# Peptides against a protein of PDB entry 2FGR: the designs that were tried, part 19

Target 1, 331 residues: chain A of PDB entry 2FGR
Amino acid sequence: SSVTLFGIVDTNVAYVNKDAAGDSRYGLGTSGASTSRLGLRGTEDLGGGLKAGFWLEGEIFGDDGNASGFNFKRRSTVSLSGNFGEVRLGRDLVPTSQKLTSYDLFSATGIGPFMGFRNWAAGQGADDNGIRANNLISYYTPNFGGFNAGFGYAFDEKQTIGTADSVGRYIGGYVAYDNGPLSASLGLAQQKTAVGGLATDRDEITLGASYNFGVAKLSGLLQQTKFKRDIGGDIKTNSYMLGASAPVGGVGEVKLQYALYDQKAIDSKAHQITLGYVHNLSKRTALYGNLAFLKNKDASTLGLQAKGVYAGGVQAGESQTGVQVGIRHAF

## One batch from the design tools (peptide; aimed at target 1 F331)

Design b2_p13_2_s3 (made by RFdiffusion4, then SolubleMPNN; from b2_p13_2, 7 letters changed)
Fold by OpenDDE base, seed 5:
Structure b2_p13_2_s3 (fold): chain B 331 residues (1-331), chain A 13 residues (1-13)
Amino acid sequence: as target 1 above (331 residues)
Amino acid sequence: PFFIGASSGFEPV
């Protein structure tokens, strides 16, 4: 048996030039390059190629010392693995999120990430961003000549919100091809939720691909999220991302990522451009800087996710500039 | 109706 304590502490100075009032926000933020976390994981060899595993992981907020407490909401799984792949029981990233967020060059973290995995509809479910689920059973295949897949089902446990009686039910999965420099995947998910106390289906389709040219990596995402409401029509967002990263001087990485969020329900677009740099001081410690620009058009109110400083929206049609400069340490 | 798109805290991955 093995038990590993692991974590990341990522803390930054962050600035955004506009909040919802049009005022600037600045301070000490968290999770600018990687999500700050504390975790425990381990495995037990059961013989015959079978292993038991556990994984417990929670978010760390280095700016306030976890003033709101600590939990294992990032992951709390027990697993069996072997030649058949891995079965997981417990709260985790849903298979679609786990795979498709891997194409985000900003690792779904800080002011630069792809923000497509979002609650676009004021869904009343706890995980209406499509990232994680409670009561999740997941299965991940081995990699067969590049081909792999993951599937998940989360029980709603008869969670009721208004007239919705299946809130938190998830079904989804991905198929992928991961071979050498190429990664490509297609994810499909449906989550039951409520909007305005009415049953709503959150449908998600995501295509991701990346190619590592050695000198640079290209990555892309195409996503449609659709909250299917019985009343008031569907809330559909088409999200697009294209990013490039390149190594710099053997110890650095530069990243440039563009995203477009076409918010169909409000006929409004948002454009996000982020430049990032990571400087590795060691295998465990890095300095980083992010510069992001978010242009909302029309009724769009999206804000950059300067976690710990400001992660709210802006006024409709307003642009926001964000900066993060920080330290990431892994242990 | 101002759909204040609730900034559902992007739980970073």
Scores: peptide ipSAE 0.078, ipTM 0.646, DockQ to the pose 0.099
OpenDDE base, seeds 1, 2, 3, 4: peptide ipSAE 0.058, 0.069, 0.064, 0.070; ipTM 0.594, 0.627, 0.627, 0.608

Design b2_p13_2_s4 (made by RFdiffusion4, then SolubleMPNN; from b2_p13_2, 6 letters changed)
Fold by OpenDDE base, seed 3:
Structure b2_p13_2_s4 (fold): chain B 331 residues (1-331), chain A 13 residues (1-13)
Amino acid sequence: as target 1 above (331 residues)
Amino acid sequence: SFFIGASSGFLPA
C-alpha cells in the first residue's frame, strides 16, 4: 500500500472595483488559478486487477490560515477500481460537475470560471450549486473507444428544511466521447432542496465540448438550471460559455473566455469576459494573472468570485471589473 | 492526476 500527501497553495492579490455598496475591495485572496488544498490518497492492489483506494481532500485558505477550520469536504471517498471502472463511496464532486467543469478553461476557480454551476434561487441545501454531494455513491466506466459515462446517487437520509423533505437527494450522470483532440459530453442531474422552506427540485442539463488544435484549444458549454418550486413558479437560468486557450513560448498559457447568463426569473442577462495568463516557473510553481469584466443588465446583480477578498453581488445593472495576480505552488 | 475543481467552501447565505 502507498499513501501520498499532496496539495496546492495558491494565494493572490485581488481587486474588484465594485461591491454591493459600489465601493472597491482589495486584499490578499486565495485560489485564483487552482483551489488551494491539502490531501491524502492511497491505493492497495488486491490482485486480479482489483484495487482499493482512498482519497481525503480539504480546502486551504492561505490568507487566514484556515481560521474557520479544516475539513475533508472537497473529497472523502473510499473506492474499488478495476476493468469494470471505479465505484466511489463518500462526499465528492457529483459526476455531472466532475465531467462538465472540465470544459471550463479556468477550471471552476478564481474570477474567470464559468459560473453556471450556481445556486440561482437562494436554495437552502448545502450543495445547491450542483458541484458536490454528501452521502454519494458514484460509478465511472472505463473508456470504450472514446465512449465513457458516470453516474451518481446521493441519499437524503430524511433531511428536511421547512416543509421540504428529501433534501440533499441527488441523481445524475453524464455520457461522453473522449478521443484524441475531441471531447464532448451531456450531463443530466436532479437535486432535491428547499427555497423559502418549500420543496424544490434543482434540475440541470449541460452540454460541453472541446477540441484541441495543438496551437489552440476551443471549449464550450451550454447549460440550463431550473429550480422547480411547488409555489411561485420556476427559476430558470440559461448559461452559455465559449473559450479559447493557447500555449505561449513553451512555458506560458493564455486563456480567453466569454459567458452569458440569461436569468429568466428576473428577465435579466449578465455577460462575463475573462483574460488569463499562467507562467510556469516549473512543473509545480506558476505565476498567474486574471482580468475579468462582468456586465449585469437590468435586475442582474452577479459578482465575480474573488475568494478571500470579495465574492458578493453588485448593484442591479452594474458592471464589475476584477483582477487577480498570484502564485500557485503544488506539492 | 487530481481534480482541480471548484471550491467546497462557498455556501449561499
Scores: peptide ipSAE 0.008, ipTM 0.479, DockQ to the pose 0.071
OpenDDE base, seeds 1, 2, 4, 5: peptide ipSAE 0.007, 0.008, 0.008, 0.008; ipTM 0.492, 0.506, 0.482, 0.488; seed 4 fails the geometry check

Design b2_p13_3 (made by RFdiffusion4)
Pose (drawn by RFdiffusion4):
Structure b2_p13_3 (pose): chain A 331 residues (1-331), chain P 13 residues (1-13)
Amino acid sequence: as target 1 above (331 residues)
Amino acid sequence: SGDPDETINENIA
């Protein structure tokens, strides 16, 4: 049995060459290499291989001292685990995002990550980016011979917005194969939401795979996200990503990731290339840099996610360049 | 006070 207080402070200077008005922005931001966080977790051995666990974790914003207030919105779970796998109750990553975001070489944070888990349709639910859910129960199997799976159900509790009386419901899961160097997963999920007050399903299918050659790792993601309005109409987005990472000179790591976002509702594509470097001063402390270029075509207005500096959109069809340089310290 | 590998690599995003 044990109890652990832990966290990460990841703070950076960051710059984007344009915002929604076309002006540059720079400042002190956060979470460029790993999401800053503070948390408490524990595991209690109940005998016979059965364990009880808890996990409370919230995001840290070092640039403003969590001015909006600290919370445990990253994860707030209690669980039982054993030879049967693990059952968790509470807000957490849904199984689909927990497993599939592991294929993103930029740890789903900073200006370089895969942007597929986002609210493409301005859905009105609390978690229309498909990342986390309130009122979540999840089951995770053991890994037998490489095969593993996860399933989750989040209750809507009759949350009502317009014609949607089940906003926030999540049903989803994944199947996967993980043997160390090779990993592959297929995730499928549906959330209930509303767009402009009209009931809408958020359907998501995601495939991810990676192979770690040791000298380098190749990783990729494919995703279709469809917001399908009950009365008709849909906002569909296909997202693609391929990336590679390699250790450089012991202590160093280089990463490169290319992504494409095909936004069918506006018949527009955006392309992104991101180069990253991580220099480890210790196992706990790293300096890092990220450089990203995002090209919007036609009506696309996507912007790089320089958390704490600028994470809004840009003018239609504009290209945007961004940089983050910072320090990550884990404790 | 947490393990570096776990603190850095868990509950990402």

Design b2_p13_3_s1 (made by RFdiffusion4, then SolubleMPNN; from b2_p13_3, 6 letters changed)
Fold by OpenDDE base, seed 1:
Structure b2_p13_3_s1 (fold): chain B 331 residues (1-331), chain A 13 residues (1-13)
Amino acid sequence: as target 1 above (331 residues)
Amino acid sequence: GGDPDVVLNTNIG
């Protein structure tokens, strides 16, 4: 068997022109191009086409040296794989987020990513953003002529919040077609949670597609998230994303992405547009810059996620501009 | 939890 130590240190200087008080924030932030991480992984050939695997991964916060500690909450799985595909046991990305975030040209981090995978309803579950789950069993099929799928189930283990008694239960999956330059996927998920101490279902449907033209790539997402509450009505958000990326001079990549978040419960929209550039100094080291503009309408208070500097909201109807300039190093 | 970003190929051992 082999064990690989791996990681990414991504640290930036970040600025946002408005916080909740209307003041600017600036400083040293993390994970602007890729999430900083430290991990261990390995595989063992068991013979007959069967392999065992493990993966342990936690987030690194370079600005404060992980002052709040280190854990393996990003992924902590043991797996079996073979001709049948892969079965994973342990905390991981849920299948829906694992597949559908792949269409985000900003790699689901920094100030530019699609922010649809979110806790839109003050859900009280730890993973009400629909990204990861505890107590997860997941299965991923092989690729059959482009067709592939993933499924997951997470046990609630009778976790209770208020009167809700199934908090943390997840069921979901995706079907996809990945063939050459084309990728397309449909994901469906339901998570049990609580809002205000009352049982709530977080339902999610996501469509994604991308096409690589060689000279440029186009990518898109359509998502609906619905927190179904017994009292107070549903909290529904429709999120849309369209992005383009292109290689530059063989050593760089430019990205432009637009997203719209239609927050139905407050009848308010937010518009996000981000320009990004990555300059590869080597296969492992890159410089990057992101410029993002977030426009909130009406009662919307969304903020850009400048991790380590400011990730909170802004005043209702206010716009926010964010900048990140940083170094990403992979090892 | 951390962000659900893409896994880059990293290897130091």
Scores: peptide ipSAE 0.016, ipTM 0.572, DockQ to the pose 0.121
OpenDDE base, seeds 2, 3, 4, 5: peptide ipSAE 0.013, 0.012, 0.017, 0.010; ipTM 0.567, 0.559, 0.555, 0.537; seed 4 fails the geometry check

Design b2_p13_3_s2 (made by RFdiffusion4, then SolubleMPNN; from b2_p13_3, 7 letters changed)
Fold by OpenDDE base, seed 4:
Structure b2_p13_3_s2 (fold): chain B 331 residues (1-331), chain A 13 residues (1-13)
Amino acid sequence: as target 1 above (331 residues)
Amino acid sequence: SGDPEVVLNTNRG
């Protein structure tokens, strides 16, 4: 058996030129390159190719020292693994997000990530961004000749919001091909939630692919998220992403990523473009900088997620510029 | 809503 203590502390100085009032925000933010975390994990060999595992991981907020507390909401799983794959019990990334966010070159954090995994409809569920779930059972297959899959089910446990009676139920999975420089995946998920106190299904389909050319990596995502409300029209968003990354001088990495969010319910688009650079001072410590531009059209009010500084929206049709400069340290 | 950082640390450790 083994137990590993691990973590990342990522803290930055961040700036956005506009908040909801049109004012700039700046200060010390967190998780600009990687999500800051503290975790414990371990495995036990049970013999016969069977292993038990545990994983406990919580987010760290270096700017305030976790003033609101610490929890294991990032992951809190026990697992069995073997030749059959892995079964996990506990809160975790849902299989769809776990796989499909891997194509995000900005690691699903900071001001540059693909923001498609979002609560697009003012869903009242805790995890209506489609990223994680409570009460989750997950199964991941082995990689067989490149082919792999993951499936998950989260119990709603009769949670209710308004008249919605299955809030928090998740069912979803992905199929993937991961072989050498190529990765491609298709994910499907449905989550039960509530909007305005009414039962709503959050349906998600995501296609992702990446190819590592050695000198550069290309990555892309296509996603449709649809909140199907019992009363009222569907709230549909089509999200697109294309990104490239390349090593620089053996010690750095440059990233460029574009995303388009076509918000059908408000007939409005948002364009996001982010340039990032990571400079490795060591295997464990890096400096980084992100520069992001978000252009909202028409009724779109999306904001860049400068965690710890400002992660709210902007006025309709306004553009936002964000900057993060920080240190990432892994242990 | 925590950003899913997919650090797939595949370290089977």
Scores: peptide ipSAE 0.017, ipTM 0.523, DockQ to the pose 0.103
OpenDDE base, seeds 1, 2, 3, 5: peptide ipSAE 0.015, 0.027, 0.019, 0.010; ipTM 0.514, 0.645, 0.538, 0.481; seeds 2, 3, 5 fail the geometry check

Design b2_p13_3_s3 (made by RFdiffusion4, then SolubleMPNN; from b2_p13_3, 8 letters changed)
Fold by OpenDDE base, seed 5:
Structure b2_p13_3_s3 (fold): chain B 331 residues (1-331), chain A 13 residues (1-13)
Amino acid sequence: as target 1 above (331 residues)
Amino acid sequence: SGDADFVLNSGRG
C-alpha cells in the first residue's frame, strides 16, 4: 500500500478593471494557473490485478489561509481498479467535466478558462455548473487502442427544493479517442435541479478535440447547456472555444484562447480572449501571467473569474479586462 | 465555475 500527500499552492496578484459597480478590483488571488489544492491519495494491491484506492482533495486558498475552512469537496473517493478499469464511489468531477475540461488550455482555472461549465439559469442545486456531484458512482474504462469512456450516476437522495424532487441526480458520460497527438471526446449529461423552486433538467452536450503538432497544440470545445424549465421557457447557452498553445524556449508555454458564449435566453453574446504565459523555474515551480478580455454584448453580464479578488459579473454590455501574475508551486 | 483541473493517477489497466 502507498499514501501520497500532494498539493499545489497557486497565488497571484490580480486586477480587473470593472466590477458590478464599474469600479476596478485588485489584490491577491488564488488559482490563476492551476487550482490550489491539498490532497491525499493511495493504493492497495489486493492481488490478482485488483487494487483499492482512495483520493481526498480539497481546495486551498493561499490569500486567506482557508478562512472559510477546508473540505474535500474537490474529490473524496474510494475506488477499485484493475483490467476492467476503475469504479469510484464518492464526490468527484463528473465524468463529462473530467474529460471535457481537459481541452481547456487554461485548465479550468484563472481568468482565461472556458466558462461553459456554468450555472446559466440561477439553478438552485449545489453543483449546477455541471462540474462535480455528490453521491457519485463513476466508472472509467481502460484505454482500448485509443478508445475510452466514462460513466457516472449521482443519487439525489430525495433532495427537494420547492416543488422540485430528485435535485442533484446526475447521469452522464463520455466517449473518447485518445491516441498520441490526437484527443477527441463527446460528453452527454443530465442533472436534475430547481429554478425558482420548480423542477428543471440541466442538459449538457459537449464536444472536445485537441491535436498536438509538437510545435503547437490546438484545442477546441463546442457545448450546449440547456436548463429545461416548465415555465418561462428553456435557458440555452451555446459555448464555443478555440485555443492554441506552444512551448517557448524550452522553459515556457504561451497560450491563446478564444471563447464565445451565446446566451440564447437573453439573446446576448459574450466574447472572451485570453493570452497566458507560464515560465517553468522547475518541474514544480512556475511563474505565470494571464491577460484576459471579456466583451459582453447587449444584456450579457459575464465576469472574468479572478478568484480571491473578484469573480462577479459586470453591468450589462460592459467589457472587462483582467490580469493575473502569480506563482504556482506543486508538492 | 473554473476549478475543475485535475491530475489523474489511477491503477486501472
Scores: peptide ipSAE 0.016, ipTM 0.483, DockQ to the pose 0.101
OpenDDE base, seeds 1, 2, 3, 4: peptide ipSAE 0.008, 0.015, 0.009, 0.007; ipTM 0.554, 0.505, 0.506, 0.449; seed 2 fails the geometry check

Design b2_p13_3_s4 (made by RFdiffusion4, then SolubleMPNN; from b2_p13_3, 6 letters changed)
Fold by OpenDDE base, seed 1:
Parts: structure tokens; C-alpha cells; sequence
Structure b2_p13_3_s4 (fold): chain B 331 residues (1-331), chain A 13 residues (1-13)
């Protein structure tokens, strides 16, 4: 048996040139290269190839020392694993996000990540971004010659918002092929939520693929998110991502990623392009810099997610430039 | 596995 204390402290100086008022914002931000976290995990060998596990993980906000508190909302699972795969009980990444965010070269954090996993419809559910779920049971298969899959179900526990029932129910999964330099996945999910107090289904389909050429990696995502409302029509977003990364001098990594968010309900597009660099001072400590450009068209108001500094929207049709320079330390 | 951001669902109050 083992118990491991682990974490990441990632803190940066961040700048965005526009907020919702058109003013610049700057300061000390968090989680620019990796999400800052503190966790405990461990395993117990039960014999016969069976293992028990636990994982407790919460986000760290280094800029204010977690002034609003600490919890294990990132992950709080107990598990059994063996030749059959792994079963997890507890709050976690849903299987679809766990697999499909792996194609994001910016590790789903900072100002550069793919932002498709989002609450596009002012959904009133706690996890309407499709990233995590409460009351979750997950199953992950072993790898069979490259083929693998994950499935999840989250209980709604009769949660209601307005007239909407079953809020927080999740069902979803992915199938994948991971073999050497190639990875490809298909994810499907549905989550029950509410918009304006009315029942709404959040449907999501995501395709991801990557190929590691050794000298560089190429990665891509195709996603459709649809909030299916009984009144007012569907809120649909098609999101696309293409990225490349390459090692630099054995101690660094450069990343370039483009994303397009086609917001159908407002007939408006947003374009995101991010250049990132990570410089490894050691296996555990890195310096990093991100430069991102977000161009909103028409009625689009998306903002870069400079956590701890500014993560709100901008004026419709405005462009935003963001910079993060920081330190990441893992323990 | 992936490490999706909690920007919209943070531990902040």
C-alpha cells in the first residue's frame, strides 16, 4: 500500500488588454501551464491482481492562498482496478473530458487551451461545462491492442432547478485507439441541466486525434455542443482545434494552437491563436510564457481565461490579447 | 488522463 502527497504550484504574471469595459487588466494569476493543485492518492494491493485506490485533489490559488477555502472538487474518488480495468466512485473528470482534453496541447488551462468544454448556454447546472460531475461512477477498460474505452454515469439524485428535474445527470463515454505515435478518440455525452429554469439537455460529441512525429506533435479536436431547449431553440456551438508542439534544445517545448468557435445561436465566430513556451529548469520546475490572441466576430464576446486576473468576456466583436509568464513547480 | 481546467467551476467562493 502507498499514500502519496502531490501537487503543483503554478503562478504567473498575467495581462489582458481588454475587459468588458475595454480596459486592460494585469496582476498575479494562477495555473497558466498546469492547474495548481494539492492532492493525496494511494493504492492498496488486495491480492489476486486486484487493487484499491483513492484520489483526493483540490485546486490551489497561490495568488490569495485559497482565501475562499479548499476542497476536493477536482477529484474525490475511491476505486478498484485489475485485469478488468478500473471502476471509480466519486467526483471526477467525466470520461469524455478526461480523454478528449488530452489532445489539448495547453493542458486545458491558462490562456491557450481549447475552450470548447464550456457552458455555452447559461446553463444553471454546476458542471454545465461538461468537464466534471458529482455522484459519478466511471469505468475504464484496459488497453486491448490500442483499443480502450471509458464510460460514466452520474446520478442526479432528484436535483431540481425551476421546473427542471434530473439536473446533474450525466451519461457518456469514449472509444479510443492509442497505438505508438497515434491517438484517436470519439466521445459522446449527455447532461441534464436547466436554462432559465427549464429542462435542457447538454449534448456533446467530440473527435480527437494526435500523432507524435518525434520532432513534433500534431493534435486536433472537432466538437459539437448542443443545449437542447424546449423553448427558444437549440444553442449549438461547433468548436475546432489544431495544434502543434515541438521539443526545443532538449529542455524546452514550443506550442502553437489555433481554435475556432462557431457559435450558431448568435451566428458568430471566435478565433483563438496561442503561442506557448515551456522551459524546464528541472524535472519538477519550469518557466513558461503564453501569448494568446482571441478575435471575436459579430456578437461573440469570448474572453481568454487568465485565471486570477481576468476571465470574463469582452465587448461584442472585440479582440483580446493575453500574456502569461510564470513558474510551475511540481512536488 | 486529462487535466481539464476549473476556470468556470473553481474552488473559489
Amino acid sequence: as target 1 above (331 residues)
Amino acid sequence: GGDADETLNTNRG
Scores: peptide ipSAE 0.020, ipTM 0.654, DockQ to the pose 0.076
OpenDDE base, seeds 2, 3, 4, 5: peptide ipSAE 0.019, 0.018, 0.018, 0.017; ipTM 0.644, 0.585, 0.634, 0.614; seeds 3, 5 fail the geometry check

Design b2_p13_4 (made by RFdiffusion4)
Pose (drawn by RFdiffusion4):
Structure b2_p13_4 (pose): chain A 331 residues (1-331), chain P 13 residues (1-13)
Amino acid sequence: as target 1 above (331 residues)
Amino acid sequence: SDADIDETLAVNH
């Protein structure tokens, strides 16, 4: 049995060459290499291989001292685990995002990550990016011979927005194979939401795979996200990503990731290339840099996610360049 | 501990 207080402070200077008005922005931001966080967790051995666990974790914003207030919105779970796997109750990453975001070489944070888990349709639910859910129960199997799976159901509790009386419901899961160097997963999920007050399903299918050669790792993601309005109409986005990472000179790591976002509702594509470097001063402390270029075509207005500096959109069809340089410290 | 740090750094998003 044990109890652990832990966290990460990841703070950076960041710059984007344009915002929604076309002006540059620079400043002190956060979470460029790993999401800054503070948390408590524990594991209690109940005998016979059965364990009880808890986990409370919230995001830290070092640039403003969590001015909007601290919370445990990253994860707030209690669990039982054993030879049967693990059951968790509470807000957390849904199984689909927990497993599939592991294929993103930029740890789903900073200006370089895969942007597929986002609210493409301006859905009105609390978590229309498909990342986390309130009122979540999840089951995770053991890994037997490499095969593993996860399932989750989040209750809507009759949350109503317009014609949608089940906003926030999540049903989803994944199947996967993980043997160390090789990993592959297929995730499928549906959420209930509303767009402009009209009931809408958020359907998501995601495939991810990676192989770690030791001298380098190759990783990729494919995703279709479809917001399907009950009365008709849909906003569909296909997202693609391929990336590679390699250790450089012991202590160092280089990463490169290319992504494409095909936004069918506006018949427009955006392309992104991101180069990253991590220099470890210790196991806990790293300096890092990220450089990203995002090209929007036609009506696309996507922007790089320089958390704490600028994470809004840009003018239609504009290209945007971003940089982050910072320090990550884990404790 | 080293294991705590590994676990802390394993969490994405």

Design b2_p13_4_s1 (made by RFdiffusion4, then SolubleMPNN; from b2_p13_4, 8 letters changed)
Fold by OpenDDE base, seed 4:
Parts: C-alpha cells; sequence; structure tokens
Structure b2_p13_4_s1 (fold): chain B 331 residues (1-331), chain A 13 residues (1-13)
C-alpha cells in the first residue's frame, strides 16, 4: 500500500481592464496555469491484478490561505482497478469533462482556457458547468490499441429545486482514440438541473482532437451545450476552440488559443484569444504569463476567469483584456 | 516520481 501527498500552489498577479461596472480590477489571484490543489492518494495491491485506490483532492487558495475552508470537492473517490479498467465511486470530474478538457491548452484554468464547459443558462444546480458531479459512479476502460472510453452516472438523490426533481443527475460518457501523437474524442452528457425553478436538461456534445507534431501541438474542440427548458425555449451555445503550443528554448512553452462562443439564445458571439507563456525554472517550478482578450458582441457579457481577482461578467458588447503573471510550484 | 508529477500537472479543471 502507498499514500502520497501531492499538490500545486499557483498564485499570480492578475489584472482585468473591465468588470461589470466598466472598472478595472487587479490583485493577487490563484490558479492561472494550473489549479492550485492539495491531494492525498494511494493504492493497495489486492493481488490477481486487482488494486484498490483512493483519491482526495481539494483546491488551494493561496491568496487568502483558504479562508473559506478546505474540502475535497475536486476529487473524493475510492476505486477498484484491474484488467477490466477502473471503477470510481465519489465526486470527481465527470467522464466527459475529464477527457474533453484534456484538449484545452490552458488546462481549464486561468484566463485562457476554453470556457465551453459553463453554466450558460443560469442553471441552479451546483455543477451546471458540466465539469464535476456529486454522487458519481464512473467507469474507465483500459486503452485497447488506442481505443478507450469512460462512462459515468451521478445520482440525484431526489434533490429538488422549485418544481424540478432529479437535480444533479448526470449520465454521460466518451469514446476516444489515443495513440502516439494523435488524440480524438467524442463526448455526450446529460445533466438534470433547474432554471427558474423549472426542470431543465443540460445536454452536451463535445468533439475534441489534438496532434503532437513534436515541434508543436495543435488542439481543437467543438461543443454544443443546450439547456432544454420546458418553458421558454432552449438555451443553446455552440463553442469552438483551436489552439497551438510549442516548446521554446528547451525550458519554455508558448501557447496560443482562440475560442468562439456562439450564444444562440441571445444571438450573440464572444471571441476569446489568449497568448500564454510558461518558463520552467525546474521540473516543479515555473513562471508563467497569460494575456487574454475577450470580445463580446451584441448582448454577450462573458468575462475572463481571473480567479481570486475578478471572474464576473462585463457589460453587454464590451471587450475585456486580462493579464496574469505568476508562479506555479508542484510538490 | 517524475511520472507522478507529470500526472498531477496534466490534470485539468
Amino acid sequence: as target 1 above (331 residues)
Amino acid sequence: SDEELDEVLSRRA
């Protein structure tokens, strides 16, 4: 048996030029390159190729020392694994997000990531961004000549909001091909939630692919998220992402990523472009900088997610520029 | 280990 303590502390100085009032915000933020975390994990060999595992992981907020407390909301699983793959019980990334966020060159954090995994409809569920779920059972296959898959189901436990029942129920999965430089995946998910106290299904389809050319990596995402409401019509967003990364000078990495969010319910688009640089001081420690530009058109009010500084929206049709400069340390 | 570190760094969201 083994138990490993691990973590990342990622803290930055961040700036955005516009908040909801049109004013700038700046300060010390967190998780600009990687989500800051503290975790415990371990495995036990049960013999015969069977292993038991546990994983407990919570987010660290270095700017305030976790003033709001610490929890294991990032992951809190027990698992069995073997030749059959892995079964996990507990809160975790849902299979769709676990796989499809892997194509995000900005690690689904900071001001540069693909923001498609979002609560687009003011959903009232706790995890309406489609990233994680409570009460989750997940299964992941082994990799068979490149082919792999993951499936998940989260129990709603009769959670209600307004007249909506089954809130928090998740069903979803992905199929993928991962072989050498190529990765491609298709994910499907449905989550039950509420909007305005009424039952709503959050349907998600995501296609992702990447190719590592050695000298550079290309990555892309295509996603449709639809909040299907019984009353008021569907809230649909089509999200697109294309990114490239390349090593620089043996110790650095440059990233460029573009995303388009076509918000159908408001007939409005948002364009995001982010330039990032990571400078490795060591294997464990890096300096990084992100520069992001978000252009909202028409009724779009999206904001960059400068965690710890400002993660709210902006005025309709306003553009926002964000900067993060920070240190990431992994242990 | 380096592999464990890479695994931690590769995890997103």
Scores: peptide ipSAE 0.416, ipTM 0.935, DockQ to the pose 0.811
OpenDDE base, seeds 1, 2, 3, 5: peptide ipSAE 0.414, 0.394, 0.408, 0.404; ipTM 0.934, 0.930, 0.933, 0.932

Design b2_p13_4_s2 (made by RFdiffusion4, then SolubleMPNN; from b2_p13_4, 7 letters changed)
Fold by OpenDDE base, seed 1:
Structure b2_p13_4_s2 (fold): chain B 331 residues (1-331), chain A 13 residues (1-13)
Amino acid sequence: as target 1 above (331 residues)
Amino acid sequence: SDEVIDEVLSRRS
C-alpha cells in the first residue's frame, strides 16, 4: 500500500481591461497555468494483477487561503484496476471531459483554455458545464494497439428542479486512438438538467485530435453542445479550437490557441486567441505569462476566466483583453 | 518524486 500527497500552487497577477460595466479589473488570481490543487491518492496491490485505489483532490485558492472552505469536489474516487482497465466510483471528471480536454493546450484553466465545456443555457444543474458529475461510475479500458475508451454513468438520485426530474443524470463516453505522436477521440454525452424549472437535456458531441511533430504540437477540437429544452427551441453552440505549442530552448514552451464559439440561439460569435509562455525554473517550478484576446460579436457577452480577479461577462459585442503573469509550483 | 510531479502536471482542471 502507498499514499501520496501531491499538489500545485499556481498564483498570478491578472488584468482584464473590461468587466460587465466596461471597467478594468486587476489583482491576484489563481490557476493561470494549472489548476491549484491539493490531493491524496494511493494504491493497494491485491494480488493477481488487481489493485485498489483512492483519489481525493480539491482546489486551492492561494489568493484568499480557501476562505470559502476546502472540499474534494475535483475528485473523490475509489477504484479497482487491473488488466481489464479501471472502474471508479465517486465524483470525478466525466469521461468525455477527461479525454477531450486533453487536447486543450492551456490545460483547461486560466484565460487561454477552450471554453466549449460550458453551461450555455443557464442550466440549473451544478455541473451543467459538462466537466464533472456527482454519483459517477466510470470505466476506462486499457490501450489496445492504440484504441481505448471510457464510459460513465451518474445517478440522478431523483433530484428535481421545478418540474424537471432526473436532474444530474449523466451518460457518456468516448472512443480514442492514441499511438505515438497521434491522438484522436470522439466523445458523446447527455446530461439531464433544468432551464427555467423545465426539463432539459444537455447533449454534447466532441471530436479532438493532436499530433506531436517533436518540434511542435498541433491540436484541435470540434464540439457541439445542445440544450434541448422542454419548452422553446434548442440552445446550440458550435465550438472550434486550433492550437499549436513548441518547446523553446529546452526550458520553455510557447503556446498559441484560437477558438471560435458560434452561439446559434443568439446568432452571435465569439473569437478567442491566446498566446502563452511557460518558463521552467525547475521540474517543479515555472514562471508563466498569458495574453488573451476575446472578441464578442453582436449579442455575445463572453468573458475570459481570470479566476480570482474577474470571470464574468462583458457588454454585448465588446472585446476583452486579459493578462496573467504568475508562478506555478508542483509538489 | 519526479514521476509524481510529471503525473500531477499532466492533469487538467
Scores: peptide ipSAE 0.414, ipTM 0.933, DockQ to the pose 0.865
OpenDDE base, seeds 2, 3, 4, 5: peptide ipSAE 0.398, 0.397, 0.397, 0.395; ipTM 0.930, 0.930, 0.929, 0.929; seed 2 fails the geometry check

